# Peptides against a protein of PDB entry 2FGR, part 115

Target 1, 331 residues: chain A of PDB entry 2FGR
Amino acid sequence: SSVTLFGIVDTNVAYVNKDAAGDSRYGLGTSGASTSRLGLRGTEDLGGGLKAGFWLEGEIFGDDGNASGFNFKRRSTVSLSGNFGEVRLGRDLVPTSQKLTSYDLFSATGIGPFMGFRNWAAGQGADDNGIRANNLISYYTPNFGGFNAGFGYAFDEKQTIGTADSVGRYIGGYVAYDNGPLSASLGLAQQKTAVGGLATDRDEITLGASYNFGVAKLSGLLQQTKFKRDIGGDIKTNSYMLGASAPVGGVGEVKLQYALYDQKAIDSKAHQITLGYVHNLSKRTALYGNLAFLKNKDASTLGLQAKGVYAGGVQAGESQTGVQVGIRHAF

## One batch from the design tools (peptide; made by RFdiffusion4, then SolubleMPNN)

Design b2_p15_8_s4 (from b2_p15_8, 7 letters changed)
Fold by OpenDDE base, seed 1:
Structure b2_p15_8_s4 (fold): chain B 331 residues (1-331), chain A 15 residues (1-15)
Amino acid sequence: as target 1 above (331 residues)
Amino acid sequence: LTVFFGENPSVEVEE
């Protein structure tokens, strides 16, 4: 049997020009290029091509030394794998987010990522962003000539909020084609939650694709999230992303990504554009910089996610500019 | 039990 200790410490100086009061915020933030983490993983060969595995991973907050504690909320799985693929038991990324976030050129963190995987409706479930689930069983197929898939189910365990009786139930999956420079996938998910104490279905459909031209990579996402409330109209958001990345001088990477969030329930759009640069000092250490601009229209109040400094909203119709400059170290 | 250090989680979708 083997056990690997691994992690990332990513800490930055961050600035945003507006908070909810219209004031600037600045300070030391975390996870600007990669999510800071500490993990343990291991495998056991059981013979006959069967393996057991475990994975325990938690987030690290370098700015305050995890003052709120440490946990394994990122992943806490036991698994069996073989020629049939992999079965996982425990909290993890849901299959839809695990696959479809791979098209985000900003690694689902910092001020530049695709923000479509979000709680758009003030859902009262802990994971109403559609990223992870408790009580999850997942299955991932092998890759067959490019074709692959993942499926998941999370038990609600009769969790109730208000009159909602199935909060936290997840069902979802994806189908994908991954071959050479091309990746494409379609994900579908439904999560049971509550909004205003009433049962609500969070339905999600996501299409992702990328192509690596060698000199540059293009990536795109199309997503619809719909909170279907038992009482009241649907809360629907259509999210779009297009990004490009390119290697620079053999030691760097430049990234440019645009996203549009069309928030139908408030008839309001937000536009996000981010320029990022990563400079590799080694295989394990990098410097990085991100510059993001978020333009809210009408009633939109979205904010950039400068974790550790400011991740809240802004005033309706206001624009926000964010900067992060930091160090990422992997071990 | 063999303990390894320094395997970069290079490939994981950084959420």
Scores: peptide ipSAE 0.062, ipTM 0.699, DockQ to the pose 0.102
Fold by OpenDDE base, seed 5:
Structure b2_p15_8_s4 (fold): chain B 331 residues (1-331), chain A 15 residues (1-15)
Amino acid sequence: as target 1 above (331 residues)
Amino acid sequence: LTVFFGENPSVEVEE
């Protein structure tokens, strides 16, 4: 049997020009290029091509030394894998997020990522952003000539909030084609939650595609998230992303990504544009810089996710500029 | 028990 200890420590100096009061925030932030983490994983060969596995992973907050504690909420799985694919039991990325966030050139981290995987409706469930689930069973197929899929189900365990009786139930999956320079995927998910103590379905559909031209990569996402409320009507957001990345001088990568969040319930749009650069000092250590602009229109109050410094909203219709400069180290 | 350090985390999803 093998056990691997692994992690990332990513810490930055961050600045945002506006918070909810209109004031600037600056300081030491976390997870600007990659989410800081500590993990343990291992495998056991059971013979005949069958393997057992475990994975335990938690987030690290380098700015405060995990003052709020440490947990394995990123992933806590046991698995069986073989020619049939992989079955996982435990908290993990839901299959839809695991696949569709792979098209985000900012890796769902820092001030530049695609923010479509969000709780758009003040959902009262623990994971109403659609990223992870408790009590999850997942299955991932092998890759068959490029074709692959993943499926997941999370038990609600009769969790209730107000009159909602199935909170935390997830069902979802994706189909994908991954072959050489091309990746394309379709993801569908439904999560049961509550809004204002009333049963609500969080429905999500996401299309993703990328193509690596060698000299540059293009990536795109199309997403609809809909919180279907029994009372008060649907809260729908259409999110769009288009990004490009290119290697620079064999040791660097430049990234440019645009996202649009069309928040239908408030008839308001937000535009995000991010320029990022990563400079690899080694295979394990990188310097990085991100510059993001978020333009809210009308009633939109979205804020950039400068984790550890400021990740809240701004005043309605206000624009926010964010900067991160940091070090990422993997071990 | 073989303990390995610094095997590249599968950099799939960072969230």
Scores: peptide ipSAE 0.041, ipTM 0.683, DockQ to the pose 0.101
Fold by OpenDDE base, seed 2:
Structure b2_p15_8_s4 (fold): chain B 331 residues (1-331), chain A 15 residues (1-15)
Amino acid sequence: as target 1 above (331 residues)
Amino acid sequence: LTVFFGENPSVEVEE
């Protein structure tokens, strides 16, 4: 059997020009180019093409040394894999997020990522961002001539919030085509949650696509999230992303990504544009810089996710500028 | 699709 110790330490100096009070924030932040992590994984060959696997992965916070503790909330799975694909048991990325976040050129981290996978309501569930789930069973198909799929179900285990039952139940999946330069995927998910102590369904549909032209890659996302509430109407957000990346000088990568978040429940839009650069000093170590602009309109209060410095909202209708400059080291 | 950007350096312990 093999056990692999792996990780990433990504730490940055970050700045945002506005917080909720309109003041600037700056300091040492985490996970600007990749989410900092520590993990253990391994596989056992069981013969006949069957393998057992495990994966334990937690987030690292280099700025405070994990002052809130360490856990394996990123992934804690045991798996069987073979010619049939892979079955996973345990907390993980839900299949929809695992596939559809792959189109985010900012790797779902820092101030530049697509923020569509969010709790767009006052959802009271632990994972109302649609990214991960507890008590998850997942199945991933092999790739069949480009076609692949993933499915997942998370048990609610009779979790209740207020009058809401079945909190934390997830059902979802994706279908995809991955062949050469082309990737395209459709994901559907529903989570049971609560808003204001009332049962709420978080429905999600996401379409993603990318194409690698060699000299540049284009990527896009279309997403709708809908928190279906019995009282107060649905909280619906349409999120759009378009990004491009290109290699620079054999050792660098430039990224540009735009996102639009049309928050229907408050009739308000937010626009995000991010320029990023990664400079590879080695296969393991990179320098990076991100520059992001977030323009809120009307009642929108979105903030850039400068993790470790400031990830809160801003005043309604305010714009925010963010900068991150950091080091990513993989081991 | 775990997009491993690059060979994740690993310390493999064989059991």
Scores: peptide ipSAE 0.023, ipTM 0.572, DockQ to the pose 0.063
Fold by OpenDDE base, seed 3:
Structure b2_p15_8_s4 (fold): chain B 331 residues (1-331), chain A 15 residues (1-15)
Amino acid sequence: as target 1 above (331 residues)
Amino acid sequence: LTVFFGENPSVEVEE
């Protein structure tokens, strides 16, 4: 049997020009190009094409040395895989986020990512961003001539918040076509949560596509997230993303991504544009820089996610500029 | 094969 120890330490100097008070923040941040992590994984060949697997992964905070502790909340799965695909048991990325975040050229990390996978409604569930779930069973098909799919169900285990009695239940999946330079996917999910102590459904639909032209890659996302509340009406956000990346000189990559977040419940839009560069010093070590602009309109208060420095909102209608310059090392 | 987006370099510990 094999056990693999793996990780990423990604640490940066970060700056944002505005916080919630309108003041600048700067310091040492984490996870600007990739989420810093420590993990263990392994596989056992059971014969006949059947394999057992495990995966344990937690986030690392290099700026404070994990002062709040370490856990395996990124992934803690046991699996069986074979010609039928893969079944996973345990906390993981939900199938929808696992597939549809793959179109984000900023890898769902740092100040540049698509921020559509968010708790848009002050949902009281732990995973109301639609990214991960506890108590998850997942199934992933093989790739059949490009076609593939993933499905997941997470048990609520009768978790209650206020009058909501099914908090944490997830059901969702995607269908995809991945062939050569083309990738396209449709994801659907529903999570049970609470808002203001009342049962709320978080519905999500996401369409993603990318095409690799060799000299450049284009990627796009269309998403609608809807928190269906029994009282107070629905909280709906339509999110859009378009990005391009290109290799530079065989050792670098440049990325440009635009996103629009149309927050219907407050009739307010936010625009995000990010320029990123990664310079590979080796297969394991890279330097990177990100420059992001977030323009909030009207009542929008979105902030860039400069983890370890400032990840809060800004004043309504304010714009924020963010910079990250850092080192990513993988082992 | 679930293509790991970004194969983390790994140190394999043989058992």
Scores: peptide ipSAE 0.024, ipTM 0.579, DockQ to the pose 0.062

## One batch from the design tools (peptide; made by RFdiffusion4, then SolubleMPNN)

Design b2_p16_1_s1 (from b2_p16_1, 10 letters changed)
Fold by OpenDDE base, seed 1:
Structure b2_p16_1_s1 (fold): chain B 331 residues (1-331), chain A 16 residues (1-16)
Amino acid sequence: as target 1 above (331 residues)
Amino acid sequence: SELEELLALFEKLVNE
């Protein structure tokens, strides 16, 4: 049996030029290059190619020292693995987000990430962004000549919100091809939730692909999220992302990513462009900078996610510029 | 299908 303590402390100075009132916000933020975390994990060899595992991981907020407490909401799993793959029990990334966020060059954090995995409809479920689930059982296949897959089911446990009685149920999975420089995946998911106290299905389809040319990597995402409401019509968002990254001088990485969020329910688009740079001071310590521009059109009110400083929306049709400069340390 | 719709939208976006 083994137990490993691990973590990341990522803290930055962040600035956004507009909040919901049109005022600037600035201060100390967290998780600009990687999500800050503290975790424990371990494995036990059970013989015959079978292993048991556990993983406990929570988010760290370096700006306030976790004033609101610490939990293992990032991941709290026990698993069995072997030649058949891996079965996990417990809260985790749902299989669709685990695979499809891997194409995000900004690692699903800071002001630069793909924001498609979102609660687009004021869903009342805690995980209506489609990223994680409680009461989750997951299965991941081995890689068979490049082909792999993951599946998950989360129990609702008869949780209710308003008249909705299956809140928190998740079913989803992906199929993928991962071989050498190429990765491609298709993910499908449905979550049961509530909007305005009424039962709503959150349906998600995501296509992702990347290719590593050595000198540069290209990555892309196509996603549709649809909150299917019995009353009031569907709330649909089509999200698109294209990004490129390249190593710089053997010690750095530059990243450029564009995303478009076509919010059909309000006939409004938002455009996001982010430039990022990471400079490795060591294997465990890096400096980084992110510059993001978010242009909202028409009724769109999206804001950049400067965690710890400002992560709210802006006024309809307003643009927002964000900057993060920080230190990431892994242990 | 939803996949066909998404692919059609992507094709439109790339051609714009």
Scores: peptide ipSAE 0.010, ipTM 0.492, DockQ to the pose 0.011
Fold by OpenDDE base, seed 2:
Formats: C-alpha cells, sequence, structure tokens
Structure b2_p16_1_s1 (fold): chain B 331 residues (1-331), chain A 16 residues (1-16)
C-alpha cells in the first residue's frame, strides 16, 4: 500500500467594509483561494484492476492553529475502484456538490465563490448547505466517451430534531458530459432536515457548464434550492452564476465571476461580482488577491464569506465590499 | 436576451 501526506495552507489578510452593525472588519483569514487542509490518502492494488483506497482530510485554520480542533470532516472514506468506477463509504462531498462546484471558478472558496450551495432556510441539519453528508455511500462511474455520473445515499440513522425523524438522509446524483473543452452537468438532490423542529425536504437542482477556449474559460451555473416545509410555506432560492477566467503570462490567472441569488421567500435579490488574481511563484506556492462586491436588495442580508475574519450577514438592503490578499502553499 | 430566455425557461422548468 502507499500512503501520502498532503495539504494546503492558505492564509490571507482580509477586509470587509460592513458587518451586521455597519462596521468594517479586518484581520487574518483562511482559505481565500483554496480551502486549507491536511490529509492522508493511499491506495492498495488488489490485483485484477481492483484497488482499495482511503482518504482522510480535515480543514486547517492557519489563523488560530485549529483552536476548535481538528477532524476529518472534509472527507473520511474507504473505497473500492476498478473498471466499474469507484464506490466510497464515509463522509464526503455529496456527488452533486462534488461535480457542480467544479464550475465555480473560485473553487467554492473565499469571498468570490458561488454561494448557492447554502442553508437558505435556517435548516437545523449539520449539512443543510448540500455540500457534504455523514453516513454516505457514493458511486462514481468511469468516463465513457465523455459521459459520466455519480450517485449517493446517506443514511439518516433515525436522527431526530424536534418532530423530524429522518434528518441527514440524502439521495442525489448527477449526469455529466466531459469531453475536451466542454463540460456540462445536471445534478439533483434531496436532503431531509428540520426547520423550526419540523420535517423539511431540501430539494436541489443544478445545471452547470463550462467551455475552455484556450485563451479563456467560460463557466456557468443555474440552481434552485427549495426547502419544502409543511408549515409556513416553501423557502425557494434561484441562484445563477456566470464566470470567465484567463491565463496571464504563463504564471498567473485572472478570474471574473457574477452571481445572482433570487430569494423568493423574501422576494429579494442579491448580486455578487468578484475579481480574482492568482500569481504562481512555483508549482506549489501562489500569491492571490480577491475583490468582491455584494449588493443586497430589499430584505436580503447576505454577506461575503471572509472565513476567519467575518462571514456573517449585513443589514437588509446593504452592500458589502470584501478584499482578500494571501498566500497559498500546497505540500 | 438569450440568457434571460434561458433563465426564464429554467425557472419554468423548476416551478412545474
Amino acid sequence: as target 1 above (331 residues)
Amino acid sequence: SELEELLALFEKLVNE
């Protein structure tokens, strides 16, 4: 068997001009370009094209040295893989998020990412953002002429919150076409959760596509998230993203991304625009900068996710500007 | 715009 220790330390100086009180926040933050992580992984060749694998990965918080502790909540899987694809057992990205976040040019990280994968309804489940699940079984197909798919099921294990008795159950998957410059995917998921102690279904549909023109890449996402509540009505959000990236001088990358979050339950929109630059000092080390603007309309209170500095909301209808400048190092 | 039409179609598809 082989075992690899790997990780990323990404730490930044971050600023947002407005918090929930209307005051600025600044300091040392984490994970501005990539999520900081420490992991162990390995594979064993079992012969006949069959392999066993393990993957243990936790988030690193460089600003405080993981003061809240370290765990393997990013991924803790054992797997079998072969000509049939890959089966994974354990906490991981759910198949829908694993595939559909790949269209986010900001890698689902920092102040610039697509924020559609969110708990829009004050869901009481631990993973109501639709990103990961406990007790997960996942299957990923091989790529057949571009076509590929992934499916997942997470057991609720009779987890209860209030009167909800199936919290944490996930079922979902995607179908995709990945060939040359083109990628396109459709993802569907349902997660059982609770809102206000009552059983709620988190339904998600996501469409993603990208095309690499060589000189630039375009990427887009369309998503609906619906928290279906028995009492109080549904909480629906339509999220849209369009982004472009281009290489700069062989050592850098510039990214521009726009997102719209149409929060139907409060009849309010939020607009996000982010400019990012990554400068590679080496294969493993980069400098980066992000500049993001978030405009909330009406009752919207969304905030940019300057992890480690400020990730809360703002007052209704307020705008927020954020900056991150940092170092990313991979090992 | 074509984008607005696509968005409208998406909204329709998800609301049916």
Scores: peptide ipSAE 0.012, ipTM 0.491, DockQ to the pose 0.011
Fold by OpenDDE base, seed 3:
Structure b2_p16_1_s1 (fold): chain B 331 residues (1-331), chain A 16 residues (1-16)
Amino acid sequence: as target 1 above (331 residues)
Amino acid sequence: SELEELLALFEKLVNE
């Protein structure tokens, strides 16, 4: 049996030029290149190719020293793994987000990530962004000649919000082909939630692909999210992402990513473009900088996620510029 | 769109 303590402390100075009042915000933020975390994990060899595992991971907020406390809401799983793959029990990334966020060159972190995995409809469920779930059972296949898959189900445990039942239920999965420089995946998911106290289904379909050319990597995402409401019509968003990354001088990486969020319910688009650079000082320590532009059209009010500084929206039709400069340290 | 069609198919499959 082994137990490993691990973590990341990522803290930055961040700036956004507009908040909801049109004023600038700046200060010390967290998780600009990687989500700051503290975790414990371990494995036990049970013989015959079978292993038991555990994983406990929580977010760290370096700017305030976790003033709101610490928990294991990032991941709290026990697992069995072997030639059959891996079964996990407990709160975790849902299979769809775990796989499909891998195509985000900003790793779903900071001001530059693909923001498609979002609560687009003021869903009242705790995980209506489609990223994680409570009460989750997950299964991941091995990689067979490139082909792999993951499936998950989260129990609602008769949770209710307003008149909505089955809140928090998740069913979803992906199929993928990962072979050498190529990765491609299709993910499908449905979550039960509530909007305005009424039952709502959050349906999600995501296509992802990447190719590593050695000198550069290209990555893309296509996603539709639909909050199906009984009253008021569906809230649908089509999200698109295209990104490129390249190593620089053997010690750095440059990233450029564009995303488009077509918010159908409000007939409004938002455009995001981000330039990022990571400079590795060592295997464990890096400096980074991100520059992001978010252009909202019409009724769109999206904001960049400068965690610890400002992660709210802006006024309708306003553009926002964000900057992060920080240190990432892994242990 | 193709995505909308696939989602519609998924919705049908999940609701059956």
Scores: peptide ipSAE 0.012, ipTM 0.471, DockQ to the pose 0.012
Fold by OpenDDE base, seed 4:
Structure b2_p16_1_s1 (fold): chain B 331 residues (1-331), chain A 16 residues (1-16)
Amino acid sequence: as target 1 above (331 residues)
Amino acid sequence: SELEELLALFEKLVNE
């Protein structure tokens, strides 16, 4: 049996030129290149090709020293793995997000990531962004000649909000092909939630693909998220992402990513473009910079996620520029 | 779109 302590401390100076009041925000933020984390993990060989595992991981907020506390909300799983794949019990990334966020060149954090995995409808569930779930059972297949899949189910445990009685139930999965430079995936998920105290289904379909040309990598996402409400009509968002990354001088990586969020319920689009650079000082330590521009049209109020500084929305139709410059250290 | 058609199919499958 082995136990490994691991983590990342990622802290930055961040700036956004507009908040909800139209004012600038700046200060010390977190998780600009990678989510800051502290974790414990381990495995036990049970013989016969069977292994037990555990994984406990929480987010670190270096700007305030976790003033709000520490938890294992990132992942808290026990698992069995073998030739059959892996079964996990406990809070984790849902299979759809685990796979499909891998196409995000900004690692699903900071001001540059694909923001499609979002609570688009003021859902009242704790995980209505479709990223993680409580009470989750997950299964991941081995890779069979490139083909792989993951499936998950989260129990609602009769959680109620208003008249909704199945809040937190998740069912979803993906199929994928991962072979050499190519990765492609299709993910489908439904989560039960509530909006305005009424039962709502969060349906999600996501297509992802990437290709590594050696000199550069291209990555893309296509997603539709639909909050299906019994009353008030559906809240649908179509999200698109295209990104490219390239190694620079053997020690750096440049990233460029564009995303479009077509928010159908408000007939409004938002455009996001992000330029990022990571400079590796060592295997464990990097400097990074992100520059993001978010253009909201019409009634769109999306904001860049400068965690620790400002992650709220902006005024309708306003554009926001964000900058992060920071240090990432892994241990 | 093909994506919307796939979603519609998914919606049908999960509502059955």
Scores: peptide ipSAE 0.012, ipTM 0.463, DockQ to the pose 0.012

